# Designs tried in a protein design run: peptides against a protein of PDB entry 6GMG. Part 357

Target 1, 331 residues: chain A of PDB entry 6GMG
Amino acid sequence: DSDDRVTPPAEPLDRMPDPYRPSYGRAETVVNNYIRKWQQVYSHRDGRKQQMTEEQREWLSYGCVGVTWVNSGQYPTNRLAFASFDEDRFKNELKNGRPRSGETRAEFEGRVAKESFDEEKGFQRAREVASVMNRALENAHDESAYLDNLKKELANGNDALRNEDARSPFYSALRNTPSFKERNGGNHDPSRMKAVIYSKHFWSGQDRSSSADKRKYGDPDAFRPAPGTGLVDMSRDRNIPRSPTSPGEGFVNFDYGWFGAQTEADADKTVWTHGNHYHAPNGSLGAMHVYESKFRNWSEGYSDFDRGAYVITFIPKSWNTAPDKVKQGWP

## One batch from the design tools (peptide; made by RFdiffusion4, then SolubleMPNN)

Design b2_p28_7_s4 (from b2_p28_7, 13 letters changed)
Fold by OpenDDE base, seed 3:
Structure b2_p28_7_s4 (fold): chain B 331 residues (1-331), chain A 28 residues (1-28)
Amino acid sequence: as target 1 above (331 residues)
Amino acid sequence: SAEEQARKAELINEYGKEAEEKAREKAL
């Protein structure tokens, strides 16, 4: 029951975290301990540690999305999303592959589609675009200058994103970021902002007008990236979970992982921060836990999801929620 | 897998809807 959600209490600013616990190759801790770590490592505004506010603690309490919410400063809109899909692999496997024993045609097609996404290439595409955006933000003191810089950078790289409409989420993302307009944030100065990345896992079979098989086993044609740009149209993502295949089976609607702006070149060494569920210490679900996973553990996802997207948003450079280096766990 | 089941138990249905609604209310 969503009614069981509780906002974690405030933690003293100087309280050090307890050690994280190992969990399937990732570091795990209870939400209150993550707040302690966050205050020590990520809370800085203009170089000064901050206590996590009641509002931020409330955002965090919503689980996996809460981790991304508190670190990005806004609820995820998912408008600027990237993925990589191997169309040749997909076509070849559909043509030459065979369903496994007991696997239906719909299950086979859904699985083949899922397996045709390359999480690493999708992540790399998002990082590439974020880098271009960061160069465009540099020394741009108004939005017009930023957009001009961005177009020049894209033209120089012969990037297909240069052909996107001015109304595209790609070009409108900065202006639609609340922290960009905030006086204590970007203050309408692009050079005060930086691009950051988070990831969302979700289900492809969300169309209620589609076949039951697509809702159960995935829609092979849904949420594919556009060729050349890698952009995913997320407008049809309504946080609808996978449909049960058997009585009593239930699936989760989404998962969110926070990457930020790590500079580690090796994708496998990057750290992704995510939560399990909303904080319900007195409820059946229990206390919220926060995980810091390596890319391999994050990108593997769950059977609940057959799509992964890597989303770009912006935060003020004065925030330390997206440092160049992220250390897994504590100490 | 047992690992996947353990992970699934950690993720909750519908908590995102409430978060989204609350986020919208705060943005207004």
Scores: peptide ipSAE 0.098, ipTM 0.787, DockQ to the pose 0.360
Fold by OpenDDE base, seed 5:
Structure b2_p28_7_s4 (fold): chain B 331 residues (1-331), chain A 28 residues (1-28)
Amino acid sequence: as target 1 above (331 residues)
Amino acid sequence: SAEEQARKAELINEYGKEAEEKAREKAL
């Protein structure tokens, strides 16, 4: 029942976290303890530690999306999304591969499509683009200067993103960020903002007009990145879960993981913060837990999902929700 | 895998739509 969600109580600003627990190669803790960690490590505004507000605690209480929400300062719009898809691998496997025993043709095609996405390359593309954006932001004091810098950077790198329409999510993302316009945020000054990354896992077979097989086993043609840019059109993502393949089977609609702006060059050593479900301490689901996973554990995802996108958004540089280094767990 | 199933059992995001609606309402 949707009525079981509870906003976690406030934690004293000086309260230190309890130790995290190891769980399947990740660090795990209850949401209240994450709030304590967040206040010690991520809460800083202009170098000053802050108590997590009631509004922020409410956002956090929504589960996996809540972790990204509280750290990005806005509900994920997912407009500026990147992925990597190996078209040659896909075509070759479809041509030369065979369905496994008991696997339908549709299931085979869906699986082959899923396996043709490279999560590491998708993540790397997002990091590359975020780096370009950060260079463009650095000395830009208005949006026009930012856009000019961005175009110059892309031209210097011979990046296909230079050919994107001015109205594309790529060029409009900054101006559409609420914190960019806030007085205590960017105050319309691009140089006060930085690019950050989060990831979304979701199902490809969301088209209700498509075949039942696509809804059950995936749509091989859906949510592919554009060649050269790596941009994924997320407009058709409506948070529709995978359709059951058997009676009683159910799938969740999405998962979100927060990366921020870590500078760790080795993708495998990067930390991804995510939650399991909405906070329901008095309900059947129980308290929300927060996980800090390494990239491998995050990128593996679940059978509920056959797509992973790496999304760029922006936060004020004065926020410490996206530090250069993230330590897994506590202490 | 058993590990995947265990992890999957922990992931329930029923309020995703509600969160989106609430976020939109706050932005208006």
Scores: peptide ipSAE 0.071, ipTM 0.772, DockQ to the pose 0.352; fails the geometry check
Fold by OpenDDE base, seed 2:
Structure b2_p28_7_s4 (fold): chain B 331 residues (1-331), chain A 28 residues (1-28)
Amino acid sequence: as target 1 above (331 residues)
Amino acid sequence: SAEEQARKAELINEYGKEAEEKAREKAL
């Protein structure tokens, strides 16, 4: 029950974390220990280590979304989301493929759609766009300069994003970032900001007016990226979980993984930080755990989800929540 | 609102995720 959520206590600023433990190819620790690591590694503002505030600890306590929330400085809006979908594969498999033994047509279509998404290409697209944005942010001292730079960069790359409306999430994302406007953040100076990436896993079959089959097995047509841009319309994502296929079955609403701004070129070597559930040390779910997964482990997701989106947001460069290199685990 | 979204985050059902994790554990 949501009523069991507890804000983790403050950790002393200089308290070192205990070693993480291996868990399914990822590093795992309890939330309190992650706070210790976060304070040592990610808490820095203008090079100064900070204690995680009560507000930040409260954000973190919300589980998987809490990790992204604390590190991005805002609740995920998911407006600037990217994915990659192989339309030819999808069409071909639907036409020439066959349901597996015991698989319904709806289940087959949902599975084929899920399998037609390429997580690696989706991530790569987001990284590409983030790189373009970071170049546009560089030496831009007002939003107009940033937008002009962005348009130039997109034109040089012949990127379809150049055709997006000025009010699109793509162009409006920076101005809509609270930390951009904060005096101790961007202070309305784009050059003080950097693009960062997180990922969301979610269910496609969220339309309550749709068939039960779509809610159970996925909506093959939902949350596809726009051709050329890779943009996903996330407006219909209402955090509705997959519908149970059997009595007693329950699914998670979403999962969030924090990447930040790692410079590791090999996607498989990138580290994704995520949580399991809200912190309920005295409840049935127990204490929140934080995981640092390699891309493979993150991108595999769960059967709860048939969509993955890679989302771009912005943080101040003065924050160390998105370092160039993330080390998995502790020490 | 961010507050509304935060409240929704409190309602996360983790059963499916836990089941998947257990399944992965068995596969290791």
Scores: peptide ipSAE 0.024, ipTM 0.571, DockQ to the pose 0.070
Fold by OpenDDE base, seed 1:
Structure b2_p28_7_s4 (fold): chain B 331 residues (1-331), chain A 28 residues (1-28)
Amino acid sequence: as target 1 above (331 residues)
Amino acid sequence: SAEEQARKAELINEYGKEAEEKAREKAL
């Protein structure tokens, strides 16, 4: 029952975290202990530690999305999403590959499509774009200046994003960020904002009008990035889970991982923070746990998902929820 | 893989669906 969700209690500002536990190459802790870490490491506003507010604790308590929510300051809209898809690999595998024993044609096509996405290249594209955006933000004191800078940067790099419509999520993302407009946030000053990245795992077969096979095994044509830009149209993502292939089988709707603005050049060394489920310490699900995973462990995902998107949003530079360096676990 | 199944069991249980839906509803 969704009614079992509990907001974690406040943690004293000076309370240090307990050690994290190793879990399959990840660092794991209970949500209350993550709040302690968050207050010590990520809570800073204008260089000052802050206690996680009741509202922030409530956001966090929603599980995997809660980690991204509390650190980004808004519920994920997923409008500015990037991925990488190898069309040549996909075509070649479909042509030359064969279904496995017992694998249906639809299952084969869904699997081949999933395997044709390159998570590392998708992440790299998002980082590249975020870097361009950050350069455009740095000296811009109004939105017009930001947009002009962005267009110049894209032109210099011969980036296909320069051809996007002015109403595209790419150009509208900043103005649509609540914290940009907040007095204590960006205060309508782009130079006070920075681009940050999170990732979403989800199912491709969400079209209710499609075949049952696509809902069970994936839609090979859904949520592909646009050529040249890498932009994914997320408008059809309605948080619909994979359909069961056997009785009693169930899949989750999505998973979210927070990256922020780490400067680590090696993708494999980047840390992704995510949660398991909503906090229900007195319910059947139990307490929420927070995980800090390396990119490999994050990008592998689960069989519940056949798509991964890397999403850009913005936070005030005064927030420390997206530091240059993230350490896995505690201490 | 057995590792994936173990990770899934620890990270994401069947009841996680309700939490995700509720989170979406609150954000709307």
Scores: peptide ipSAE 0.061, ipTM 0.728, DockQ to the pose 0.196

Design b2_p28_8_s1 (from b2_p28_8, 13 letters changed)
Fold by OpenDDE base, seed 3:
Structure b2_p28_8_s1 (fold): chain B 331 residues (1-331), chain A 28 residues (1-28)
Amino acid sequence: as target 1 above (331 residues)
Amino acid sequence: DESQKRADLINAAYAEAEKKAAEKEAAK
């Protein structure tokens, strides 16, 4: 059996998806069936559904990143990332808590740090910022107008992001979005774009110069959000996986979940779309599966990861990859 | 073991994806 990645074949434009499999608050399907759903629901450009292109199917076939890649139209850059960290909780737990039986001090500290991140607040912050950006985009017909609007909005809300440098990922995110410059995308018109959100799970202990314990059990100080802004410096994220704690153990580099621009106010009811691994129908890994998970299921993550970031990017409003409402599963 | 092999395969694919994306951007 070949472990090689396979690009899923094209699906007829009008083929309806088969029912998804419900499992513990998530809906699951094979990648080919997701393509069918995508074509029916998310493929629309300027109101017209489209067949997923070979390029898009190829992107999708790479696994979890592929879902975000197809829906955002670009490979994730992760430059504009948000999180929430409870410093008081962290300090208190370190002081008053105790390692579990068999847990080393490093394991304990790594775990406490992981648990000190508030995924819901991080997500809320990203949504808040995305909302501000969308207001700034709405009537801006050039980048200068967008930036001016953005600064005004931030000033009105007394948001610490107003103090960010003009070269920061926050202000440069739009101009660095390929679809913004595309004729059939934004065409350099901010008002044709909207902010969208995806999430990345990754490992904190990526510094190769750090202790083995940090690489194995996490770096409690790494990838914390800046106070006030909630911005996470992602420059040190190089997709380095967690180090094995036992022989034969291995961890995956990252996981990506697509949220888009859902308007559901209750975070727990939001739907996150993600994949497991690259498509290898004839290999040991098997076919790629796509999951539509509720926030709780997504935010829980895996032991491979101890950080979650919520990232803002932009897509053309003419794309339907980020609708206001996402229905879990099929039908 | 199986865990390591699985992770290695998945991570290799992700590395390929990143490379491909970079090549596309460079060609524009």
Scores: peptide ipSAE 0.660, ipTM 0.950, DockQ to the pose 0.960; fails the geometry check
Fold by OpenDDE base, seed 1:
Structure b2_p28_8_s1 (fold): chain B 331 residues (1-331), chain A 28 residues (1-28)
Amino acid sequence: as target 1 above (331 residues)
Amino acid sequence: DESQKRADLINAAYAEAEKKAAEKEAAK
């Protein structure tokens, strides 16, 4: 049995998906069946269904990052990331809280920090910013016009992002999007693009120069959002997993969830699409599965991670990988 | 041991993905 990654075979364009399996509030299916759904629902370019290409199938086959990769059209750069952290809660819990029985001080601090992040508020901030960006994009036919519109929108809302440097990921995100520059994409026309959102779960304790305790239990000070803007400096995220706390224990380095551009106002009703691991149908890991989870299921995360970021990127409006409404499962 | 082996395999695949993506960007 080979543990090697396998690229799923092509699916006929007209092949309908099999029903998804419900599991703990989410819908689950094997990767091949997701390809079928993707071709029926998300593959449209300028209103026309497309067969998932070999390259796209290859991207998808890598696991959780593959779902975001295929739908965004690029490997995640994670440059424009948002989160929400309750500093007052953190300080209060550290002061008034007590470690659990058998919990070390470092473990306690790491846990309290993790619990001080508000996933819903972080997601809401990203949606707010994406909305502002979309307004700025709507009638802008060059990057200069987009940037001017964006500055005006931020000024009107008295948003702290207005103070960001022109070189900030916030202002440079569009120009750094490959699909923006593509002839069949944005063609350098901002009005052809829209903002989309995905989420990344990762470990805070990635600094190799830090204490072993931080690597095992989290770094309470790492990857906090900047006050006012909510921006997270992701430059120190090197996809380093949590260090094991016991022999034989291992953690995955990240998880990605695709949201896109859903218009559902209730965060709890939004659908997040993500994968488990790379496709290894003949290996110990087995076939890759794709999950469509509600926000609660997604935001809960795993013990592998103590940080969640909500990232904004852009796709052409002609793509249907980020529809206004996403249905969970099939049919 | 199983947990570590599983994580190692998954993380290795992700590292490969990142490498491939970087190579593609560099070629442009």
Scores: peptide ipSAE 0.659, ipTM 0.950, DockQ to the pose 0.959
Fold by OpenDDE base, seed 5:
Structure b2_p28_8_s1 (fold): chain B 331 residues (1-331), chain A 28 residues (1-28)
Amino acid sequence: as target 1 above (331 residues)
Amino acid sequence: DESQKRADLINAAYAEAEKKAAEKEAAK
């Protein structure tokens, strides 16, 4: 069928990318050209360029999740997620605010909840935690040493994460990372790994047993971060899309954006890489495009989503999929 | 109608991706 997903063809290792195109403050290119850039910039293993494998090209071709998948080396599990929610703002707006003209009460509450999330603070929290983790990784040659270092770092900073259970995704994230266990990856050596960040946008109203209003307009109480830690319980995220509010309307399940391990201190200057949809060059959707967006462009999201989470995972330091600096577009 | 069709196609692909990932993990 013409709407079937197609795996992009292999690109020669030495082929340089064509220039990216500006698109609403983003840099945009077709997936094939992103593969070229990826091979030149991000493909390095132990300092050597690599051609994107067929498997990697297949992963990439699935759309927005594919970008994160290729660069992280694993399908996103989203277990270690952070966000920031302003409870006072939420309560005050519910109490003192009024629905807009034509806005239902449920729609109003859903919107107020969405607006009470601070994407920048959520991102900063994830970066803070990633930094702590990286310090804990630096000289740890086994998982026990890593965990001990992590606990010490948290204690020194009086971080509420120190009170998390040993089975928490926070402490189990490293050992549950496939590349950590791989011989050519971490080889069970934490000091060979580094923390990286990606973001997921998704819908809060995923409970099928809840009211139709929550499924249509959001669940104000769902996927809030825990106080002090900023951890979001993602266990109820089952990639269920927003319910249509009108006939013929449909929403996408999620969006993923790859940040990696950029060192740029100004959040607004960070670059987020993401895709639009699966690659269907002969179908109605067309070819997959890859976007390199500034934080503002990424964090704005779409009406499909009312939650954003910033997720920490790990990759081997030998991979160059998460460099310190990411340049938007090409050249 | 177009919005729903588009979303359905995209979401189906994402479901396939998840399935593919699960299969790979199970094969290890």
Scores: peptide ipSAE 0.658, ipTM 0.950, DockQ to the pose 0.968
Fold by OpenDDE base, seed 2:
Structure b2_p28_8_s1 (fold): chain B 331 residues (1-331), chain A 28 residues (1-28)
Amino acid sequence: as target 1 above (331 residues)
Amino acid sequence: DESQKRADLINAAYAEAEKKAAEKEAAK
């Protein structure tokens, strides 16, 4: 059987989804059924349902990144990323803690660093910033007005982001969004755009010039957020997976989860949409599945990853890929 | 062995996705 990726076939616009399968607090379905749900719920442009295009189906079929790709309208650039790291906890644990039985020093340090990230606080920071951005977008009809509004909002909140350089991903994110420039998108009108959030899980030990231990067990110093802003420098993220710790072991390079613009205040009740692997219905991997997980399920991640970032991008308000409320599963 | 094979396949697909995305962006 061929392990080649297959683009799922088109689904009729009026075809309703089959029920999702509940599994350990998440809802799961095959990719074809997700396309059906997507067309019914998320496909709307200017209030009109759209059939998922061949291009969109192709994007989706690549796996976890495909869900974010289809819903954001672009391949993730991950430029505007946020996280929260407890430096005091990290230092204290390194000083007063000790490796577990059979745990190497490098493994201990990597684990302690991973545990020093607060996923909930990182997510909340991204939501806070997205809210500020959305306020700045509301009545801005050109980029200059948006930037002025943004600076005012940040000043009013005494936010450290006000000190970022004009070339920072924070200020350049909107102008670098393709859909902002599209005639049928933002048409260069910020007020037609809204901020949305997705998350990326990845490995910290990506520096090939570093020690083997860091590549196997994590780099405790890598991909930490800047104090005050919460910004993570993602420039060193090259989608390099964790190195095997034993023969025959392998790790996936990343996982993506789509949040969008949900208004649910309780983080634990937010829904994250993500996929497993690329669609290979005739191969060893099998069909692609899509999951709708609660925040706890998403933020738990996998052993493949020791970092989580929450990324802000923009989509046109006319798109319904980021509704205020997301229902888990079907019906 | 199976874990590595699985990961290799998945990662290869993701690399292809990134390549295609870059190509499409460059063509615009």
Scores: peptide ipSAE 0.658, ipTM 0.950, DockQ to the pose 0.957

